Peptides against a protein of PDB entry 3KDP. Designs and how they scored, part 34

Target 1, 230 residues: chain A of PDB entry 3KDP
Amino acid sequence: PFLIFIIANIPLPLGTVTILCIDLGTDMVPAISLAYEQAESDIMKRQPRNPKTDKLVNEQLISMAYGQIGMIQALGGFFTYFVILAENGFLPIHLLGLRVNWDDRWINDVEDSYGQQWTYEQRKIVEFTCHTPFFVTIVVVQWADLVICKTRRNSVFQQGMKNKILIFGLFEETALAAFLSYCPGMGVALRMYPLKPTWWFCAFPYSLLIFVYDEVRKLIIRRRPGGWVE

## One batch from the design tools (peptide; made by RFdiffusion4, then SolubleMPNN)

Design b1_p11_4_s2 (from b1_p11_4, 8 letters changed)
Fold by OpenDDE base, seed 4:
Structure b1_p11_4_s2 (fold): chain B 230 residues (1-230), chain A 11 residues (1-11)
Amino acid sequence: as target 1 above (230 residues)
Amino acid sequence: LLEFLEQLLAL
């Protein structure tokens, strides 16, 4: 998200506070919960990792986490961002290069795609109105990410949802996201303005896509051991 | 990173 903010010079899609709320708030308990996941049924059929040659975090894991799943998550967040800005009169093409004028408090006549002028205060309200739904979008796609991280090879349907700490983590991150989004004063304290409940559903297609993508990947690995997908 | 820190300090 932040890289696109710099490269495309668009209004800030996800605030620093919201990023911290993700990294330290919503993602912490879910990540810890994975340590309590039950071993896959076939784990004893696999040779142990060679600690001298096999890295715990390898290029494949980085490619999967950042190059695939992370990109789908970013697309989900940006989709929500562009939809909100479009609903407020700013089409995606118009946002390119707009950051400089958007962030200038002395420019009070920034035009949207329809010629409506926006004051600095109005623009910041719209920006902060994007931050909360982007944050919630990330939480919703993190549900799928957490669930797919339960297993490396087996389907989630084969593994089941038996990890009570993981289930608790899903509820905790959702409750925290709701608290941060709707608690009175969060708009002032965290610049997280309340969102319409409908925005929670904006990420669902992407969450489903992540889940389906990983289940298909795991299915391919199970059918073709030692393939390039592994 | 600097913009990140500036935004954090502006809170």
Scores: peptide ipSAE 0.010, ipTM 0.501, DockQ to the pose 0.030
Fold by OpenDDE base, seed 1:
Structure b1_p11_4_s2 (fold): chain B 230 residues (1-230), chain A 11 residues (1-11)
Amino acid sequence: as target 1 above (230 residues)
Amino acid sequence: LLEFLEQLLAL
């Protein structure tokens, strides 16, 4: 998110506070819950990792986590961001290079794609109106991310959803996201303005995409062991 | 703080 903010000079899609809420709020319990996951049915058929030569975090894992899944998550967030701004009159193409004027408090006549002028205050309201749905979008795609992290090779349908701590984590992160989004005063305290309930659904296609993508990946791994997708 | 950070990023 922040890299695109810099490169494209668009209005800030996700605030620092919302990032902290993700990293320290919504992600912690889910991540801890993975420690309680049941071993895969085939785990004892695998050779042990060599602790001296085999890295826990290898290039394939980095590529999968940051290069593939992380990119889909980012796309989900940006999709929500662009939809909200478009509904407020700012088409995606118009946002390119707009940051400088957007963030200038002395410019009160920034035009949208339809020639409507926006004051600094109005622009900040719509910006912060994007931050919360972006955050919620990340939480929704994290549901899929957490679920796919249950297994390395087996389908989630083979593994099942028996980890009660993981299920609790999914509810906790969702409840926290709802609290941060809708609790009175969050707009002042955290610059997290309330979102329309419909914005929760904007992430669902991306969450499903993550899930399907990983299930297909795992299917390929099971059918073609030793492939580049491992 | 957020406004300050935003201003810093605007430079």
Scores: peptide ipSAE 0.008, ipTM 0.420, DockQ to the pose 0.025
Fold by OpenDDE base, seed 5:
Formats: sequence, C-alpha cells, structure tokens
Structure b1_p11_4_s2 (fold): chain B 230 residues (1-230), chain A 11 residues (1-11)
Amino acid sequence: as target 1 above (230 residues)
Amino acid sequence: LLEFLEQLLAL
C-alpha cells in the first residue's frame, strides 16, 4: 500500500493506524495459533533440514509469502480502494498524481473525474472511508492465508480443521475487525469510519483465489515431487 | 496507539 502511495502519488489507501491494527491486533492470535497445528501425516517421510546449510527463511518462503500471496492480498485491498473512490467520482486514472493536491488543505476545489469540486474536509472523509474497507479486506484475505499456512504439502482437506486455537483466532480477528469498524468513536480515535456491510464481501473472490491457488500448488507438489513449485 | 490500547482494555 505505502509503496504504491509513493510511486503513483495516489491518495493514501491504508493509514498507519490501520496497519498497526493489522500487525498488532488482528494478526497476533492467528499467528500464535499456528504453533498448535498438528504435524502433517507425511512429516516422517521428508528429509530433515540441515541446520548448517538450510535457512529457516529461504527464497522459496519469501517468494510464496511476499511475491505470491502478499501480492494477491495487496490486489484485493487496492480493488476495494479503487471501487470506493470510483463510487465517489474518482476514477483510477484520475488518482495518479492527485496526492499533492489531495493532501493540500488550502486547495478546496479539487475536481473529480466528473468535474465536481471537493473540499479538503470532503476528500479526507473519503480517504478515511477507504481505510476501514481496506483493513477489512486484509482481514478477509488473511482467513485464507491462515488456513493455507496449516500445511506445506498436504491439502487442508487432508489436514482438517482440528486446531481449535486457529478457529478461535479466525473468530477473534473478525470480531476485532467488526469492533474497530463499527464501535462509536472509532472515527475520531482511529480515523476508522464505519463501512457498509456489503464491503465485507468485496474481498471474498480474492480470499477464494488465495485458497484455490495454494491448494493447486500443493496438488502439483504432491504429484511432481522436486519440481520448481516446491 | 495509546487510544487504541485504552479502547481494547475498556472491553
């Protein structure tokens, strides 16, 4: 989010406060829950890691986490962001380079894609109206991310949903996201304005895509051991 | 962050 904000000079898609709510709020219990996951059924058929040569965080893990899944998550968030701004009169192409004028409090006549003028206050309301749905989008795609992290090779359907702490984590992060989105005063305290319930569904295709992508990846690994996908 | 933590603790 922040890199695209700098490179494309678009209005801020995700605030620092919302990032902190993800990193310190919604992600903590889910991440801890993975420590309680049962070993995969084939774990004893795998070669042990060599502590001297094999890194815990390797290129494959970085590629999967940041290059594949992280990119799909980012696309989901940006999709929500662009849809909200388009509904408010700002088409995606018009947002390129708009940040300079958008963030200037002395400019009260910023035009949208339809020639409507927006005051600084109106623009900031729309910006902060994007932050909460972007945050919720990240939580929804994290459901899929957490579930796919249960296994490296086996399907989630083979592993099952037996980890009660992980299930609790999914409910906790969702409840926290709802609390931060709808509790009175969050707009003042965190600049997290309430979102329409329909915005929760905007991320579902991306969550499904993450899940299907990883299940297909794992299927390929099981059928072709030692391939580039592993 | 402090306001966030205070709100979480108030729950």
Scores: peptide ipSAE 0.009, ipTM 0.484, DockQ to the pose 0.051
Fold by OpenDDE base, seed 2:
Structure b1_p11_4_s2 (fold): chain B 230 residues (1-230), chain A 11 residues (1-11)
Amino acid sequence: as target 1 above (230 residues)
Amino acid sequence: LLEFLEQLLAL
């Protein structure tokens, strides 16, 4: 998101505080819960990792985490961002290069895609209105990300949802996201304005996409052991 | 942290 903010000069899609709430808040318990996941049924049939040649973080893991799943997560967040701004009169093409004027306190006549003029205060309300739904979008796609991280090769349907700590983590991150989104004073404290309940559903297609994508990947690995996807 | 950095970069 921040690279696109810099390169495209768009209004800030996600605040630094909201990013911290993801990294230090919603992701902590879910990430820890993975340490309690049951071993895959075939793990004892695999050769042990060679500590000298095999890295824990390899190119395949980086490609999967950042190049694939992370990109889908970012797309989900940006989709929500662009929808909110479009509903407020700012079409995606109009946002390109707009940041300079958007962030200028002395410009109170920034035009939207329909020629409506927006004051600095009005623009900042819309910007902060994007931050909370973007944050919630990330939490919703993280549900899928957490679930797919349960296994490397086996389907989630083969592994099952037996990890009670992971299930607790899913509820905890959701409850925390709701708290941060709707608790009085969060708009002042965290720049997180309350979102309409409908915005929670904007991320669901992307969450489903992540899940389906990884299940298909795992299916390919099971059918073609030793492939480039492993 | 890397997801955070990528989220920061994807931001």
Scores: peptide ipSAE 0.009, ipTM 0.472, DockQ to the pose 0.028; fails the geometry check

Design b1_p11_4_s3 (from b1_p11_4, 8 letters changed)
Fold by OpenDDE base, seed 2:
Structure b1_p11_4_s3 (fold): chain B 230 residues (1-230), chain A 11 residues (1-11)
Amino acid sequence: as target 1 above (230 residues)
Amino acid sequence: LEELLQALLSL
């Protein structure tokens, strides 16, 4: 998110405070819950890793986490961001390079894609209105991310949802996201304005995409052991 | 924070 903000010079899609709420708030309990996941049924058929040669974090894991799943998550967030700004008169192409004028408090006549002029205050309201739905979008796609992280090879349907701590984590992160989104004063404290309940559904296609993508990946691994997908 | 970000982006 922040890299695109810098490179494309677009209005800030997700605030730093909201990022901290993801990393330290919503993701903490879910991440810890993975330590309580039961081993895959075939784990004892695998050779132990060599601690000297085999890294815990390898290129395949980095590619999966950042290059695939992380990109789908970012796309989900940016989709929500662009939809909100488009509904307010700012089409995606018009946002490119707009940051300089957008963030200037002395410019009160920034034009949207339809020629309407926006004051600094109005622009910041729209910007902060994007932060909460982007945050919620990340939480919704993280449901799928957490569930797919239960296993490396087995389907989630083979593994099952037996980890009660993980289930608790899913409810906790959702409840926390709702609290941060709707509690009075969060607009002042976190620059997170309340969102319409309909925005929760904006991320569902991406959450489903993550889940289906990983299940297909795991299916390929099971059918072709030792492939490049492993 | 916005001022800090603007300052960092102005470099």
Scores: peptide ipSAE 0.005, ipTM 0.377, DockQ to the pose 0.021
Fold by OpenDDE base, seed 1:
Structure b1_p11_4_s3 (fold): chain B 230 residues (1-230), chain A 11 residues (1-11)
Amino acid sequence: as target 1 above (230 residues)
Amino acid sequence: LEELLQALLSL
């Protein structure tokens, strides 16, 4: 998110506070829950890694986490961001380079794609209206991310959803996201304005995409061991 | 935080 904000000079899609809420709020319990996941049924048939040569975090894991899943998550967030801004009169092409004028409190006549002028206060309301649904989008795609992280090779359908701590984590992060989105005063305290309930569904295609993508990846790994997708 | 971010982005 922040890289595109800098490169494209668009209005800030996700605030620092919302990032902290993700990193310290919604992600912690889910991540900890993975420690309680049951071992894959075939794990004892695999050779142990060499602790001296084999990294725990390898290029393949980085590619999967940042290059694949992370990109899908970012696309989901940006999709929500662009839809909200478009509904408020700012088409995606118009947002390019707009940041400088957008963030200038002395410019109160920033035009949208339809020639309507927006005051600084109005622009900030719209910006902060984007932050919350972007945050919620990340939480929704993290459901899929957490579920796919249950296994390295086996399908989630083979593993099942037996980890009660993981299930609790999914509810906790969702409840926290709802609390941060809808609790009175969050707009002042965290600059997180309430979102329409329909915005929760904007991320669902991306969550499904993440899930399907990983299941297909795992299927390929099972059928073709030693592939580049492993 | 916004003011801080704006200040950082102005550099």
Scores: peptide ipSAE 0.007, ipTM 0.440, DockQ to the pose 0.023
Fold by OpenDDE base, seed 3:
Structure b1_p11_4_s3 (fold): chain B 230 residues (1-230), chain A 11 residues (1-11)
Amino acid sequence: as target 1 above (230 residues)
Amino acid sequence: LEELLQALLSL
C-alpha cells in the first residue's frame, strides 16, 4: 500500500492504524496457529535441513510470500480502494498525483473527475471510508493465505482442516475485523468508519484466486518434482 | 500518526 501511495502520489489507501490492526490484531492468532499444523505426509521423505547451508527463509519463500501472494493481496485491496473512490467521483486516473492537494488542509476546492469540489473534511471522510473496506479486504484474502500456508507441497484437500487452532484463528480474525469495523466509536478511535456489508464480498474473487493459484502451483510441484516452481 | 506520515512524505 505505502509504496504505491508514494510512487503514484494517490490518497492514502490504508491508514497506519489499520495496518497496525492487521499486523498486531488479525494476523497474530492465525500466524501462531501454523505452529500447531500437522506435518505433511511426505515430510519423512525429505532430508533434514542443514542449518549451516539451508536458510529457514529462502528466496523461494520470499518470492511466494512477498512477490506472488503479497502482490495479489495488494491488488485486492487496491481494487476495493479504487471502486470506493470511483463511486465517490474520483476515477483511478484522476487519483494520480492528487495526494499533494488531497492532504492540504488549506485547499477546500479539490475537484473530482466530474468537476465537483471537495472540502478537506469531505476528502478525509472519503479517505477514512476507504480504510475500513481495504482492511476487511486484506482480512478476507488472508483467509486464503492462511489456508494455503498449511502445506508446502500437498493440497489442502490432502492435508485436511484438522488444525482446530487455525480454524479458531479464522473465526477470531473475522470477529475482530467485524468488531473494529462496526463497534461504535471506532471512527473516532481508529479512523475506521463503518462499511456497508457488501464490501466484505469485494475481496472474495481475490481470495479464491489466491487459493486456486496456490493449489495449481502445488499440483505442478507434485507432478514435476525438482522444477523451478519448487 | 497522520502528521508523522505527512512529515515522512514531505522528506
Scores: peptide ipSAE 0.007, ipTM 0.449, DockQ to the pose 0.022
Fold by OpenDDE base, seed 5:
Structure b1_p11_4_s3 (fold): chain B 230 residues (1-230), chain A 11 residues (1-11)
Amino acid sequence: as target 1 above (230 residues)
Amino acid sequence: LEELLQALLSL
């Protein structure tokens, strides 16, 4: 978000407070829950890691985490952001370079893609209206991310959903996201304005994409051991 | 978290 915010000079897609709510709020219990996941059925068929040569964090892990799954998550968030702004009259192409005028409180006549003028206060309401749905989008794609992290090689359908702590984590993060989004005063305290319930569904295609992508990856690994995707 | 932070920082 901040890189695209800086490079494209678009209105801020996700606030710092919202980022902290993800990192310290919604992700903590889910991440801890993975420590309670059962070992995969084929774990004893794998060679042990060489602690001297094999890094815990390798290029494959970084590529999957940041380069693939993280990028799909980011795309989901930005999709929600662009849809909200487009519904308010700001088409994606019009947002490029708009940040300077958008953030200037003395400019009260910023035009949208349809020639409507927006005051500073109106623009900030729309901006903060994007932050909460972006946050919720991240939570929805994290459902898929958490579920795919249950296994390294086996399908989630082979592993099953037996980890009760992980299931609790999914409900906890969702309940926390709903609380932060809809609790009275969150708009003042955290700049998290209430979102329409329909915005929860914007991330579902991306969540499904993450899940399908990882299941296909794992299927390829099982069919072609020693491949580059392993 | 780091992935989300980096995704969030990459936004």
Scores: peptide ipSAE 0.012, ipTM 0.523, DockQ to the pose 0.030; fails the geometry check

Design b1_p11_4_s4 (from b1_p11_4, 8 letters changed)
Fold by OpenDDE base, seed 3:
Structure b1_p11_4_s4 (fold): chain B 230 residues (1-230), chain A 11 residues (1-11)
Amino acid sequence: as target 1 above (230 residues)
Amino acid sequence: LEEFLEALKKL
């Protein structure tokens, strides 16, 4: 999110408060829950990791976490962001370079793609209206991310959903996201304005895409052991 | 947070 905000000079897609709510709120219990996941059925057939040669974090893990899944998550969030701004009169092309004028408190006549003028206050309302849906989008794609992280090679259907702490984490992150989105005063405290319930569904295609992508990846790994996809 | 955001925006 932040890299595209800098490179494209677009209005802030996701506030720092909302990022902190993800990193310190919604992701903590899910991440801890993975420590309680049952070992994969084939783990005892693998040789022990060599501590001298095998890194805990390898290029494959970095590629999967940041290069693949992280990019799909970012695309999901940005899709929601661009849809909301387009519904408010700001087409994606018009947002490029707009940040400087958007964030200027003294400019009260910033034009949208249709020639409507927006005051600083109106622009900030729209910006903060984007933060909550972007946040919720990240939570919804994190459901898929958490589920796919249960295993490296086995399908989730082979592993099953036996980890009660992980199931609790999915409910906790969803409940926290709902609380932060709808509790009175969150707009003032966190700059997270209330969300239309329909925006929860905008991320579902991306969550499904993550899940299908990883299941296909795992299927390829099982059929072709030692391939570059591992 | 606003100051931090403004500092990040100036980066």
Scores: peptide ipSAE 0.000, ipTM 0.317, DockQ to the pose 0.024; fails the geometry check
Fold by OpenDDE base, seed 4:
Order: C-alpha cells, then structure tokens, then sequence
Structure b1_p11_4_s4 (fold): chain B 230 residues (1-230), chain A 11 residues (1-11)
C-alpha cells in the first residue's frame, strides 16, 4: 500500500494507525492460533525437513506470502480505496500525482474529476473515510489467508475447522474490526471514520479469490507432487 | 504517540 502511495503519489490509502491495528490488533490472535493447528493427515508420510538444507521460511513461502497472497490482499484494499474515492468524485486516473496538492492544507480548491472543489478538511474526511474500509477489507481477506494457512498440502475441506483457537481468532479479529470501525470516538482517536455496512462486502470477491487460488494450488500439489507450484 | 504515529505515517 505505502509503496504505491509513494510511487503513484496518490492520497494515503491506508493510514499508519490502521496498519498498526492490523499488525498488532487483528492479525495477532489469528497468527498465534496457527500454532495450535492440528497436523495434516499425511505429515507422517513426508520425510522430515533437513535442518541443515531446508529453511523453515524459504523463497517459496516468501513468494507465496508476499508475491501472491499479499498482492491479492493489496489489490482488494486498493479496489475498495478506488471505489470509495470514485463515489466521492475522484476517478483513479485523477488520483495519480494528486498527493502533493491533497496533503497541502493551504490548497482548499483541489478539483475532483467532475470539477468540484474540495477543501483540505473535506479531503481529509474522504481520506479517513477510505482508511476504515481499507482496513476492513484487509481483515476480510485475512479470513481467507488465515484459513488457507491451516494446511500446506491438504484442502481446508480435508483438514476441517477443528482448531477452536483459530475460530475464536476469526471472531476476535472481526469483533475488533467492528469495534475500531464503529465505536464512538474512533474517528478522533484513530482517524477511523465509520463505514457503511455494505463496504464489508467489497472484499468478499477477493477473499473468495484467495481461497479458491490456494485450494487450486493445493489441488495441483496433490495431483503433481514435486511440481514448480510447491 | 501522535509524533510516533506521524513518524510511522511517513514511513
């Protein structure tokens, strides 16, 4: 998110406070819950990892986590961001290079794509109105991410949802996201303005995409052991 | 905290 903010000079899509709420708030319990996941049914049929040659975190995991899943998550967040800004008169093309004028408090006549002028205060309201739905979008795609992380090879349908701590984590992160989004004073304290409940659904296609993508990947691994997809 | 958060916003 922040790299695109710098490179494209767009208005800030996700605030630092919201990033901290993700990393320290919503993702912490879910991540810990994975330590309590049951072993895959076939794990004892696999050769043990060679601790001298096989890294616990390898290039394949980094490529999957950051290069694939992380990119889909970012796309989901940016989709929500662009939709909200477009609904407020700022088309995606118009946002390119707009950051400099957007963040200048002395410029009170920034035009949208339709020629409407926006004051600094109005622009910041719209920006902070984007932060909460972007945050919620990340939480919703993290549901899929957490669920796919339950297994390396087996389908989630084969593994099942038996990890009660993981289920608790999904409810906790959702409840925390709702609290941060709707609790009175969060707009002042965290610059997280309340969002319409409909924005929760904006991420669902991306969450589904992550889930389907990983299930297909796991299916390919099961059908073709030792393939490049491992 | 606000300065830290602002510094983090610049990151």
Amino acid sequence: as target 1 above (230 residues)
Amino acid sequence: LEEFLEALKKL
Scores: peptide ipSAE 0.000, ipTM 0.336, DockQ to the pose 0.028
Fold by OpenDDE base, seed 2:
Structure b1_p11_4_s4 (fold): chain B 230 residues (1-230), chain A 11 residues (1-11)
Amino acid sequence: as target 1 above (230 residues)
Amino acid sequence: LEEFLEALKKL
């Protein structure tokens, strides 16, 4: 998010407070819950890794976590951001380079894609209106990410949802996201304005994509051991 | 908090 904000000079898509709420609030309990996940049924049938040649964190793991899944998550968040701004008159192309004028408190006549002028206060309301749906979008795609992280090789359908702590984590992060989105005063305290319930569904295609992608990956690994996908 | 956030935006 922040890199695109700098490179494209767009209005801030995700606030610092919302980032902290993700990293310290919604992700922490789910991440801890993975420590309590049951070992894959075949783990003891696998050869132990060679500590000299096989790194715990390899390029494939980094590529999956940050390069593939992380990009899908970011695309989901940005999709929600661009939809909200487009509904408010700011088409994606018009946002490029707009940050300088957008953040200037002395410019009260910033035009949208339709020639409507926006005051500084109006622009900041729209900006902060994007932060909460972006945050919620990340939480929704994290459901899929957490579920796929249960296993490296076995399907989630083979592993099942037996980890009660993980299930609790999914409910906790969702409840926290709802609390931060809808609790009175969060708009003032955290600059997280309430979102329409319909915005929760904007991330669902991306969450499904993450899930399907990883299940297909795991299926390929099971059918072709030692392939380039492993 | 606003000054801190503005300082972070200038980073």
Scores: peptide ipSAE 0.000, ipTM 0.290, DockQ to the pose 0.026
Fold by OpenDDE base, seed 1:
Structure b1_p11_4_s4 (fold): chain B 230 residues (1-230), chain A 11 residues (1-11)
Amino acid sequence: as target 1 above (230 residues)
Amino acid sequence: LEEFLEALKKL
């Protein structure tokens, strides 16, 4: 998010507070829950990792986590961001380079894609209106991310959803996201303005994409061991 | 918070 904000010079897609709510709020319990996941049915058929040569975090894992899954998550967030801004009159192309004028308190006549003038206050309202749905989008894609992290090779359908702590984590992160999104005063305290319930669904295609992508990846690994996808 | 966010935006 922040890299694209710098490179494209667009209005801030995701606030610092919302990032902290993700990193410290929604993701902690889910991440801890993975420690309680059942071993994969084939784990004892695998060779043990060599602790001297084999890293726990390898280039393939980094590529999957940050390069592939993280990119899909970011795309989900940006999709929600662009949809909200487009509904408010700011088309994606118009947002390029707009940050300088957007963030200027003295410019109260920033035009949208339709020639409507926006005051600084109005622009900040719509910006902060994007932060909460972006945050919620991340939570929704994190559902898929958490579920795919249950296994390295086996399908989630083979593993099942027996980890009650993980299920609790999914409810907790969702409840926290709902609380932060809809609790009175969050707009003032956290700059997290309430979102329309429909914005929760904007992330669902991306969540499904993450899930399907990983299931296909795991299927390829099972069919072709030692591939570049492992 | 707003000032802090604006400072971050200038980075």
Scores: peptide ipSAE 0.000, ipTM 0.292, DockQ to the pose 0.026

